# Peptides against a protein of PDB entry 5EFW, part 28

Target 1, 141 residues: chain A of PDB entry 5EFW
Amino acid sequence: TTLERIEKNFVITDPRLPDNPIIFASDSFLQLTEYSREEILGRNARFLQGPETDRATVRKIRDAIDNQTEVTVQLINYTKSGKKFWNLFHLQPMRDQKGDVQYFIGVQLDGTEHVRDAAEREGVMLIKKTAENIDEAAKEL

## One batch from the design tools (peptide; aimed at target 1 I12 R16 D96)

Design b1_p21_2 (made by RFdiffusion4)
Pose (drawn by RFdiffusion4):
Structure b1_p21_2 (pose): chain A 141 residues (1-141), chain P 21 residues (1-21)
Amino acid sequence: as target 1 above (141 residues)
Amino acid sequence: EEIDYMRELKEKFDEEREEEE
């Protein structure tokens, strides 16, 4: 299917279920993070976080979800085995024609460090176009 | 299977919206 043909890291969550769990995770996201589908479907994506994760950054994500809007940030995430990577992360809600939120889309891009300038602009462009592709691919669900 | 689960959830929540209307 088209959703499965999207070659990027992403997860989709359902905010209408308690604690906003992951209901779909991309093949690339699972192999990047070393988790399986059985392990993480039904879980909130906060399991990616750990000791060196910036708390104010996590706060900006919590607020954006509460307000039902988009957010783009960078933060430290960990794989299942505990390896550290920087995550250039973009979040946006999918809405129906009346504006009601159906799901959240999250797109991840791995790095070894915080990026800025042109490197950040390119990464943001990639992850925002992917989120639009995901929204278009999942509009009937 | 995940896509089917999402489709089932769409149907469930559409029915709940019709009942509320």

Design b1_p21_2_s1 (made by RFdiffusion4, then SolubleMPNN; from b1_p21_2, 15 letters changed)
Fold by OpenDDE base, seed 1:
Structure b1_p21_2_s1 (fold): chain B 141 residues (1-141), chain A 21 residues (1-21)
Amino acid sequence: as target 1 above (141 residues)
Amino acid sequence: SSLEELKKLKEEREEEKKKLE
């Protein structure tokens, strides 16, 4: 399908289910995080957080979900094996024709390093565009 | 598959919306 052909790190979550669990994950996301699909489906994405994850940044993500808005942040995440990486993360709601939120789309930059300035702006532009592509592909399912 | 589950969930929600209208 068109959605499966998007070769980027992303997940789709369901805010209508308890704790906004992951209901879809790309192959690239699984490779990045070192988890199998079976290990992450049905879970909240907070399992990627760890000791050095900034709690204020996590709160920004939570606020965006609660307010049904988009957000873009960088935060420390951890792979299954415990490896730290910087995650340039974009989250946005997927809305139906009436404007009601149906799902959330989460996109992670391919790189694992912290980015600044022009590189950050470029990364943000890329992950936002990716999110729009996912939105369109998911609506065609 | 995860994709099939997503499709099913979307279909169920669309059906529910039609029933409420």
Scores: peptide ipSAE 0.258, ipTM 0.793, DockQ to the pose 0.656
OpenDDE base, seeds 2, 3, 4, 5: peptide ipSAE 0.234, 0.212, 0.231, 0.065; ipTM 0.776, 0.761, 0.771, 0.634

Design b1_p21_2_s2 (made by RFdiffusion4, then SolubleMPNN; from b1_p21_2, 12 letters changed)
Fold by OpenDDE base, seed 4:
Structure b1_p21_2_s2 (fold): chain B 141 residues (1-141), chain A 21 residues (1-21)
Amino acid sequence: as target 1 above (141 residues)
Amino acid sequence: DALEAMRELRRKREEERRRLE
């Protein structure tokens, strides 16, 4: 499908289900996080958080979900094996024809390093563009 | 197949939700 052909790190979550679980994960996301698809689907994405994950940043993500808005943050996440990586993360709602939030799209920048300045701006542009592509592709769901 | 897995998960979750109502 068009959605499956997007070769970027992303997940789709369903806020209409209990605890806003991941309902779709890209192959690249699985590779990044070292999880299988079976281990990921049906879970809230908080399992990526760990000791050095900034709680204030996590709150920003939660607030965006609650307020049905987009947010872009950079935070420490952990792979299945416990490896830390910097996640430049963009989240935005996907709305149906009525304007109601149907899903959330979460995109993670390629790579695992902390980015700043021009590199961060470029990364943000990329993941936002990717999110828009996912939004269009996800209409098939 | 990722899409198939998603659809199956959604189906199961929807069924579970209906049982809890």
Scores: peptide ipSAE 0.182, ipTM 0.723, DockQ to the pose 0.210
OpenDDE base, seeds 1, 2, 3, 5: peptide ipSAE 0.122, 0.108, 0.030, 0.098; ipTM 0.669, 0.657, 0.516, 0.649; seed 3 fails the geometry check

Design b1_p21_2_s3 (made by RFdiffusion4, then SolubleMPNN; from b1_p21_2, 12 letters changed)
Fold by OpenDDE base, seed 1:
Structure b1_p21_2_s3 (fold): chain B 141 residues (1-141), chain A 21 residues (1-21)
Amino acid sequence: as target 1 above (141 residues)
Amino acid sequence: DSLKEMKELREKRLKEEEEKE
């Protein structure tokens, strides 16, 4: 499918299910996080958080979900093995024809380093564009 | 087939919630 061919780090979550679980994870995302698809599907993405993950940033993500809005942040995430990495993360709702939120799309930057200034702006543009591509591809769901 | 797996999971979870209520 078109969705499966997107070679970027991303997940799709279903806010209509309890705890907004991941219902789709790209192969790249699994490689980045060191999890299998079985370990990921059906779980809330909070398993990526750890001791040094900024709680205020996490609250921004939660607020965006609750308010059904998009958000872009950088936060510390952890792989399955406990390896820390900086995640430039973009989240946005996918709406149906009636305007109701159907899914959330989460995109993670390919890099694992904290980015600033021009590099951050470039990364933000990239992950936002990726999210739009996923939105279009996800219409087949 | 990741898409098929996702659809099956979604349907399963929806059914489970309907049965729980």
Scores: peptide ipSAE 0.058, ipTM 0.629, DockQ to the pose 0.214
OpenDDE base, seeds 2, 3, 4, 5: peptide ipSAE 0.044, 0.034, 0.055, 0.053; ipTM 0.642, 0.629, 0.666, 0.658

Design b1_p21_2_s4 (made by RFdiffusion4, then SolubleMPNN; from b1_p21_2, 13 letters changed)
Fold by OpenDDE base, seed 2:
Structure b1_p21_2_s4 (fold): chain B 141 residues (1-141), chain A 21 residues (1-21)
Amino acid sequence: as target 1 above (141 residues)
Amino acid sequence: DSLEKMKELKKEREEEKKEAE
């Protein structure tokens, strides 16, 4: 499917289910995070957080979900093996034709380094565009 | 299969919408 052809790090979550669990994860995301699909599906994405994850940044993500808005942040995440990486993360709601939120799309930049300035702007542009592509692809299902 | 699950969820939601109309 078109959705499965998107070779980027992303997940789709279902806010209608308890704790907004992941219902779709890209192969790239699994590779990045070192989890299997079975380990990921049905879980809230907070398993990526760890000791050095900025709680204020996490709250921004939570607020965006609660307010049904988009947000772009950088935060420390952890792979299954405990490796830290900087996650330039973009979250946005997937809305139906009536404007109601169906899902959330979470996109992670391919790089694992903290990015600033022009690199950050480019990364943000990329992950936002990716989210749009995912939105379109998911709506075609 | 996550893709199948999404399809099912979408179908269910569309059915719910139709029933609500």
Scores: peptide ipSAE 0.217, ipTM 0.785, DockQ to the pose 0.732
OpenDDE base, seeds 1, 3, 4, 5: peptide ipSAE 0.058, 0.194, 0.031, 0.187; ipTM 0.663, 0.769, 0.621, 0.762

Design b1_p21_3 (made by RFdiffusion4)
Pose (drawn by RFdiffusion4):
Structure b1_p21_3 (pose): chain A 141 residues (1-141), chain P 21 residues (1-21)
Amino acid sequence: as target 1 above (141 residues)
Amino acid sequence: TEEAMKEALEARKAQELWEMN
């Protein structure tokens, strides 16, 4: 299917279920994070967080979800085995024609450090185009 | 009645997305 043909890291969550769980995770996201589908479907994506994760950054994500809007941030995430990576993360809601939120889309791009300038602009462009591709691929669900 | 039907349809479509993965 088209959703499966999207070669990027992403997860989709359902905010209408308690605690906004993951209902779809990309093949690339699972192998990057070392988790399986059986392990993480039904879980909130906060399991990616840990000791060196910036609390205020997590706060900005929490607020954006509460307000049902988009956010782009960078933060430290961990794999299943505990390896650290920087995550250039973009979040956006999918809405129906009346504007009601159906799902959240999250797209991840791994790095070894915080990026800025042109490197950041390129990464943001890639992850925002991917989110639009995901929205278009899932509009009937 | 229309709102309940809409909510049941949306639940089924969300479940389809779950099963796709």

Design b1_p21_3_s1 (made by RFdiffusion4, then SolubleMPNN; from b1_p21_3, 17 letters changed)
Fold by OpenDDE base, seed 1:
Structure b1_p21_3_s1 (fold): chain B 141 residues (1-141), chain A 21 residues (1-21)
Amino acid sequence: as target 1 above (141 residues)
Amino acid sequence: MEEERERKEREERRKKLLELA
């Protein structure tokens, strides 16, 4: 679909379903993570976590979901083959016209290094803008 | 009536998103 072909790494999740599963993933996200669409749809995104993933950072993501707020973090994630990458991750709620949360949008910027300072600010700006673009596109569905 | 319409619209959007995946 047009949404799948957006050349950004993103997922849409449904917090109204058990364990906030992924209900949509971009082609780029599948390529990044080395999973098929069938392998990830209906699952919680925690399958990207592994031994070196900071549990305190994961708790920040969980807290943001529970509090229905946005969060931006950097964490170690793993591909299907077990390759590590630094994920600059942004998550934000998608709200309806009443302000109720319908979905979450998760955007991933992958890298081999932890980014800081100007590079981090640039990455954060990019993934936040991407999330807004996805929010607009998804509202037209 | 309005709440039911909004629920149906949300379900239709969810279905469309699921079909897009």
Scores: peptide ipSAE 0.192, ipTM 0.735, DockQ to the pose 0.690
OpenDDE base, seeds 2, 3, 4, 5: peptide ipSAE 0.451, 0.092, 0.067, 0.074; ipTM 0.866, 0.601, 0.593, 0.577; seed 2 fails the geometry check

Design b1_p21_3_s2 (made by RFdiffusion4, then SolubleMPNN; from b1_p21_3, 16 letters changed)
Fold by OpenDDE base, seed 3:
Structure b1_p21_3_s2 (fold): chain B 141 residues (1-141), chain A 21 residues (1-21)
Amino acid sequence: as target 1 above (141 residues)
Amino acid sequence: MEKEEEEREREERRRELRELA
């Protein structure tokens, strides 16, 4: 689809389905993570986590989903081949016209390095703006 | 009125999707 071809790393998940599975992933996200679309659709995004992924950061993501809020974190993720990367990750709810949560949008920064200070602030602004653009584009999924 | 507004909103979303791709 045109949405799959968006040149940003993102997923859309469905919290109304068991275990909040990925229902959509961009081609860029597949390239970043080294997975095929068939390998990730219908799965919870936790397969990106590994031994060095901070569990307190993962809990912040879970709390945001449960509370239907946005969150921005930086955590270690792993590619299919087991390569570690730093993921500056933003998650926000996609709401319907009534204000009910339909989906979550998850955006990953293009860079695989740990970012700090001004670079982190810029990255946060970028991934938040990307999530808003995806929300507008994907309102009728 | 309502159908023409829905069609405009669909065209705007199609433009936004093309700008993001």
Scores: peptide ipSAE 0.075, ipTM 0.582, DockQ to the pose 0.061
OpenDDE base, seeds 1, 2, 4, 5: peptide ipSAE 0.171, 0.166, 0.027, 0.166; ipTM 0.710, 0.709, 0.555, 0.694; seeds 1, 2, 5 fail the geometry check

Design b1_p21_3_s3 (made by RFdiffusion4, then SolubleMPNN; from b1_p21_3, 14 letters changed)
Fold by OpenDDE base, seed 1:
Structure b1_p21_3_s3 (fold): chain B 141 residues (1-141), chain A 21 residues (1-21)
Amino acid sequence: as target 1 above (141 residues)
Amino acid sequence: MEEKLREEELRRKREKLRELA
């Protein structure tokens, strides 16, 4: 289901390391993007971008990271084999006990088209919920 | 010391996250 895909499709990045690399990738993310874990870990997620990726949307993501805020966007991403997909993407900071940003949570929902209206609202709600679940799970450590 | 602590924390988080993924 849509929920199942969202729940499993995420990455964690470490903004305290150079270039905010991916430090964790879910199995579903690897399957979606067609990369191995070894190819992903330690890299910035920009490798998913390509010719048709909207640069303005990418800037929104960059701004959110720099400002340590959450953002939700849709953008064209590419698999390793070069296949395009629409990524309904949610990013939010994971903060420590002091309120400092420790990690970022990135959740992806893939599709063949740019989603609108009710479908977009539903997707956004679900990816945000997934991000919160990940954040909450990390607090229990 | 701080780096080691962060590495251990990261390990624990990865373990927990594997349960979700």
Scores: peptide ipSAE 0.294, ipTM 0.804, DockQ to the pose 0.264
OpenDDE base, seeds 2, 3, 4, 5: peptide ipSAE 0.218, 0.288, 0.264, 0.248; ipTM 0.777, 0.800, 0.803, 0.790; seed 4 fails the geometry check

Design b1_p21_3_s4 (made by RFdiffusion4, then SolubleMPNN; from b1_p21_3, 15 letters changed)
Fold by OpenDDE base, seed 1:
Structure b1_p21_3_s4 (fold): chain B 141 residues (1-141), chain A 21 residues (1-21)
Amino acid sequence: as target 1 above (141 residues)
Amino acid sequence: MERREREEERRRRREELLELA
């Protein structure tokens, strides 16, 4: 099954290129966000942000990229049509055999509301496990 | 790196990832 057909919302980005552009997006991510593949590829994922997106949360994502670390946050994102959703977002670096960062994996869990307590913990476990599965599939070269 | 070179590099990286799965 091609990586794009994994029934999870995810992107892969290239931090070695200017502005860390999306180089890969799943079909589910395109459906969630209402964008075409051509509209997504080569862009920084900030196009999902809008008026109610918390800027301090966005800074945490930027800091994790700059420091080559993982982060898990919830933020308001917007579809192409302007619909708001809560994005439970996990980002982690994909490293080569030398330990150098090659890519970032971003996984999204969408919801109508901010997830709390047990539902948040379950969502975090799901998106982290998804990111590890993508990392493993991409390292088998 | 020019815009064209960045687009070509992104394409190569995407092709590499598509060959993995």
Scores: peptide ipSAE 0.170, ipTM 0.720, DockQ to the pose 0.166
OpenDDE base, seeds 2, 3, 4, 5: peptide ipSAE 0.170, 0.064, 0.161, 0.162; ipTM 0.726, 0.590, 0.704, 0.703; seed 2 fails the geometry check

Design b1_p21_4 (made by RFdiffusion4)
Pose (drawn by RFdiffusion4):
Structure b1_p21_4 (pose): chain A 141 residues (1-141), chain P 21 residues (1-21)
Amino acid sequence: as target 1 above (141 residues)
Amino acid sequence: SSETMLKMAKARHLFEMDLNR
C-alpha cells in the first residue's frame, strides 16, 4: 500500500483512544529504534525518552498536542538497547473536512548532534514533506 | 453516533494493517 511505500521514519497515533497510543509505526522507525510492532503498538510514544531528554522540549510537545497544532523540535531519544540519538521531530494532526482531529503524525530524523543553519532547514523540509505524504496516504482511514 | 462508529472502525483497520505484517 501507499502508506507502506513511504520510506521514512514515522508513527501515527489516535488521540481518541486513552493516552494517545501508537496505531501504526513505519518499518524504518522500528528498525531504527530496535523495537517490534508487538512491543510498541498501543503505547504512547514517550517511551523514546530518558535521562538526557530536555524536559522543556517535551513540554512544548505536550502543549502542542493539547492545542491540536503542529510543532518542530529537536531532542534526545533512546533506542531499545539504550543508545542515544538526536531526533529532529515534526508533529502534525490529520483532520477531516470539518477540522476535527483524527490522528497525530510524527516524523523522526536521526542525528548525532543538534543541527542548525542549512542542515536544519534541509532536515525540516524533508520531514514536513513526508508528513504531507502520510496525510495524503491515510486520508480515508 | 453511527459516523463516530465508522471512523473508529477505520482507525482499528489501520492498527490491524500494521500488526498483521

Design b1_p21_4_s1 (made by RFdiffusion4, then SolubleMPNN; from b1_p21_4, 12 letters changed)
Fold by OpenDDE base, seed 2:
Structure b1_p21_4_s1 (fold): chain B 141 residues (1-141), chain A 21 residues (1-21)
Amino acid sequence: as target 1 above (141 residues)
Amino acid sequence: SAEEEELERKRRELLEMALNK
C-alpha cells in the first residue's frame, strides 16, 4: 500500500525548508483535521493550534525540532471547522545513515479527553511504534 | 512556485522510497 494509506494520523515535515512545512500527510490525518491535502502541503502544522492550545507545550515541540530530538506531548488542537480535540502527539526526526536529520515524523492520536496513566502509556507506545513503522517505510533501504 | 515544486519533489521521493520497499 502507499504511504498515504497507512491507517494512522501522521505527517512528514521537511526542516530543511523554511518553517518546517508539511510535505506528506496521511489520509487519516486529513480526515481527522478536516483539511484537504492541497490545503496543508507546504504549511507549518501550527494551523492546528488555537486559543486553548497550551503555549508551553507548543514550545516543547519547537524546542524538539530546534534540537533535532523527539518529543511526546498532549495538546489541544483544532480541526478546520474549529472542533477541539486532545492530540497525543509524538514527533521524532527521520535520520539518514549518517545520522543527519532529513525529515520529521509527526504522529497524532486523537481523543476527546486528556489521557493519563495506563491510557497514556498505551497511547504513547502506539504512536511511537507508528512513527518507527513510518520511518522504516519512508527511508531508503 | 519554487518552494511548491521542492515540496512536491520531496513528497514524490518519499512515496517512491515507500513503494520500493
Scores: peptide ipSAE 0.096, ipTM 0.687, DockQ to the pose 0.141
OpenDDE base, seeds 1, 3, 4, 5: peptide ipSAE 0.071, 0.085, 0.080, 0.073; ipTM 0.662, 0.660, 0.656, 0.673

Design b1_p21_4_s2 (made by RFdiffusion4, then SolubleMPNN; from b1_p21_4, 15 letters changed)
Fold by OpenDDE base, seed 1:
Structure b1_p21_4_s2 (fold): chain B 141 residues (1-141), chain A 21 residues (1-21)
Amino acid sequence: as target 1 above (141 residues)
Amino acid sequence: SEAEKEKREKAEELYRLALEK
């Protein structure tokens, strides 16, 4: 679809299904992670984690899902072939007009290194923008 | 599943609307 071809790394997940599986992924996300769409749909995104992924950071993500809140973190993720990359990751819920959570949006900014200061602020701003727009759109339906 | 398909389609619609803003 047109949405799948957007040059941003993102997924949409469904917390109302068991284990909050991915139900949508962009082409860029597939290219980054080296997975096919068929390989990841229906799966929890934890398959991106590996030996050097910080467990405390993962817990922050889990807490955000459980509490239906947003979170922004940086963590090490792995491609299908086992390549490491730093993921500046933003997660937030999509809510309907009644305020009920329907989905989560996950946006990923990949890099070869951990980003700090101005670069981090710029990246965070970028990955939040689309997610926030989606949230606003959902409220108008 | 059919349920997952419906969820995906709805999510795509929401995302499309967000991109227009």
Scores: peptide ipSAE 0.135, ipTM 0.724, DockQ to the pose 0.152
OpenDDE base, seeds 2, 3, 4, 5: peptide ipSAE 0.035, 0.035, 0.075, 0.065; ipTM 0.588, 0.597, 0.671, 0.663

Design b1_p21_4_s3 (made by RFdiffusion4, then SolubleMPNN; from b1_p21_4, 15 letters changed)
Fold by OpenDDE base, seed 2:
Structure b1_p21_4_s3 (fold): chain B 141 residues (1-141), chain A 21 residues (1-21)
Amino acid sequence: as target 1 above (141 residues)
Amino acid sequence: SAMEEERRRRREELREMALNK
């Protein structure tokens, strides 16, 4: 789809379905994670987690979902082949016209290295802006 | 399954929103 072809790493999840499964994944995300679209759709994004993924960071993500808030974190994720990478990740709710959460947008920084200080701030601004762009593209009629 | 059908519906809704922008 046009949305899936946006040249950024992102997913859209559906919190109204059991376990908040991915319902959209960009081509870039698939390339990053080494999964096919068929392997991704319908699954919770936790399959990206592995032994070195910080559980406290994962809990921050879970809390944001439960509280319907946004969160930005860096965590270790794993590709299908088991390659470890740093994921600068931003999650935010997509709300309908009534203000109710309809979906979540998850954006991953293009780079796979851990970023700090100014680089992190820049990356955060980028992924937040990307999320807003996706929100506008996906929810506006 | 019912869940898969619901996911399909939600995806279609999202696609329609994106396409109608």
Scores: peptide ipSAE 0.136, ipTM 0.703, DockQ to the pose 0.171
OpenDDE base, seeds 1, 3, 4, 5: peptide ipSAE 0.073, 0.108, 0.044, 0.090; ipTM 0.630, 0.689, 0.597, 0.666; seed 5 fails the geometry check

Design b1_p21_4_s4 (made by RFdiffusion4, then SolubleMPNN; from b1_p21_4, 13 letters changed)
Fold by OpenDDE base, seed 1:
Structure b1_p21_4_s4 (fold): chain B 141 residues (1-141), chain A 21 residues (1-21)
Amino acid sequence: as target 1 above (141 residues)
Amino acid sequence: SMEEEELERRREELREMALNR
């Protein structure tokens, strides 16, 4: 569909389903992570985590979901083949017309290193804008 | 599976949400 073809790394998850599974994944996300769509849909995104993923950072993500807030973090993620990458990750709720949270949008900016200072600020701006664009696209198709 | 059916329902809900905007 048009949604999956958006040329950004993103997923949409459903916190109203058990374990907040991925319900949509972009083609770019599949390419980044080296998974097929059928391997990802219906699963919690934690399959991207591994030995060097910071547990405190993961807890920040969980807290944001539980509190229905947005969050931006950097964490180590792993591809299907086990390749590590730094993920500048932004998550925000997608709300219905009544203001109730129905979904979460997760946007990933991949890199070989932890970004800091101006590079981090630029990346954060990019992934936040991307999330807003996805929110609009998903609501207006 | 029941999980797959739930996922499809949510996909349809998202589509309907888009159509209503």
Scores: peptide ipSAE 0.397, ipTM 0.865, DockQ to the pose 0.106
OpenDDE base, seeds 2, 3, 4, 5: peptide ipSAE 0.165, 0.043, 0.319, 0.108; ipTM 0.684, 0.619, 0.827, 0.677; seeds 3, 5 fail the geometry check

Design b1_p21_5 (made by RFdiffusion4)
Pose (drawn by RFdiffusion4):
Structure b1_p21_5 (pose): chain A 141 residues (1-141), chain P 21 residues (1-21)
Amino acid sequence: as target 1 above (141 residues)
Amino acid sequence: TAEEEIEEMRERHEEWLEEKE
């Protein structure tokens, strides 16, 4: 299917279920993070976080979800085995024609460090176009 | 499977439209 043909790291969550769990995770996201589908479907994506994760950054994501809007941030995430990577992360809600939120889309791009300038602009462009592709691919669900 | 996940999402969307009606 088209959703499966999207070659990027992403997860989709359902905020209408308690604690906003993951209901779909891309093949690339699972292999990047070393988790399986059986392990993480039904879990909130906060399991990616750990000791060196910036708390205020996590706060900005929490607030954006509460307000039902988009956010783009960078933060430290960990794989299942405990390896550290920087995550250039973009979040956006999918809405129906009346504006009601159906799901949240999250798109990840791995790095070895915080990026800025042109490197950040390119990464943001890639993850925002992917989120639009995901929204278009999942509009009937 | 991803197909099963997509099907569950479709079923849940249909139930959500019924609740809105």

Design b1_p21_5_s1 (made by RFdiffusion4, then SolubleMPNN; from b1_p21_5, 8 letters changed)
Fold by OpenDDE base, seed 2:
Structure b1_p21_5_s1 (fold): chain B 141 residues (1-141), chain A 21 residues (1-21)
Amino acid sequence: as target 1 above (141 residues)
Amino acid sequence: TAEEELERMKKRREEEEEEKK
């Protein structure tokens, strides 16, 4: 499908289910995080968090979900093997034609390093654009 | 329902992975 052809790190979650579980994960996301699809689907993405993950940043994500808004943050995440990586993460709701939230789209920037200044701005633009592409593709499902 | 949608999405992905093998 068009969705599966988007070669970026992303997930789709369903906030209408308990604990907003992942319902779709891209191949790139699986590679980045070192999890299998079976290990991820049906779970909340919080399994990527660990000791050095900033709780205030996590709260921003939670607030965005609760408020049905978008957010862009950088946070420490962990792969299955315990490898730390900086995740420039963009989350936005996917709305239907009536404006009701159906899903959330989470996009992770390529790479594992913290980005600053111009690089961060560029990365943000990229992941936001990717999220829009995912939104369009997912609505065709 | 959301549960049905989840199941649909899961099933489709599983089928796609099987087709890739």
Scores: peptide ipSAE 0.089, ipTM 0.577, DockQ to the pose 0.051
OpenDDE base, seeds 1, 3, 4, 5: peptide ipSAE 0.017, 0.019, 0.019, 0.018; ipTM 0.528, 0.500, 0.501, 0.512; seeds 1, 3, 4 fail the geometry check

Design b1_p21_5_s2 (made by RFdiffusion4, then SolubleMPNN; from b1_p21_5, 8 letters changed)
Fold by OpenDDE base, seed 2:
Structure b1_p21_5_s2 (fold): chain B 141 residues (1-141), chain A 21 residues (1-21)
Amino acid sequence: as target 1 above (141 residues)
Amino acid sequence: TFEEQLEEMKERRKELEEEKE
């Protein structure tokens, strides 16, 4: 079902609003990050970053947003309590019929370690497919 | 449900847009 396909960690952001705030967060995302929905809706997702988050990787994400393109990276993120996790993160724009960006879809795959090789390829495939499922499900937004 | 979450998101988006104006 659509619900089963999107039972993943993801957010939807609105680049048409100031600072590209989160407008939707999945239940899994909230559980992962230890935030309530009220705490994160309306905020930029940068609150997940911390001391060991690689700035160059963050810049790649920012560049993708600015250029309205997709990107896939791994970066250290932090829960509300300060717990670190490796985030295999995929971001892609959601476009309208005119081709204009309406939203961004961000999908997170969490882990205790940086993933490589087959695990990384599988994870990337999963989060990209998840993003496509979200895009399809959110066409009515 | 997902549908309920989408509706909540739409409402939140509207609120954010109103705050922007």
Scores: peptide ipSAE 0.110, ipTM 0.733, DockQ to the pose 0.188
OpenDDE base, seeds 1, 3, 4, 5: peptide ipSAE 0.096, 0.080, 0.036, 0.098; ipTM 0.717, 0.707, 0.608, 0.719

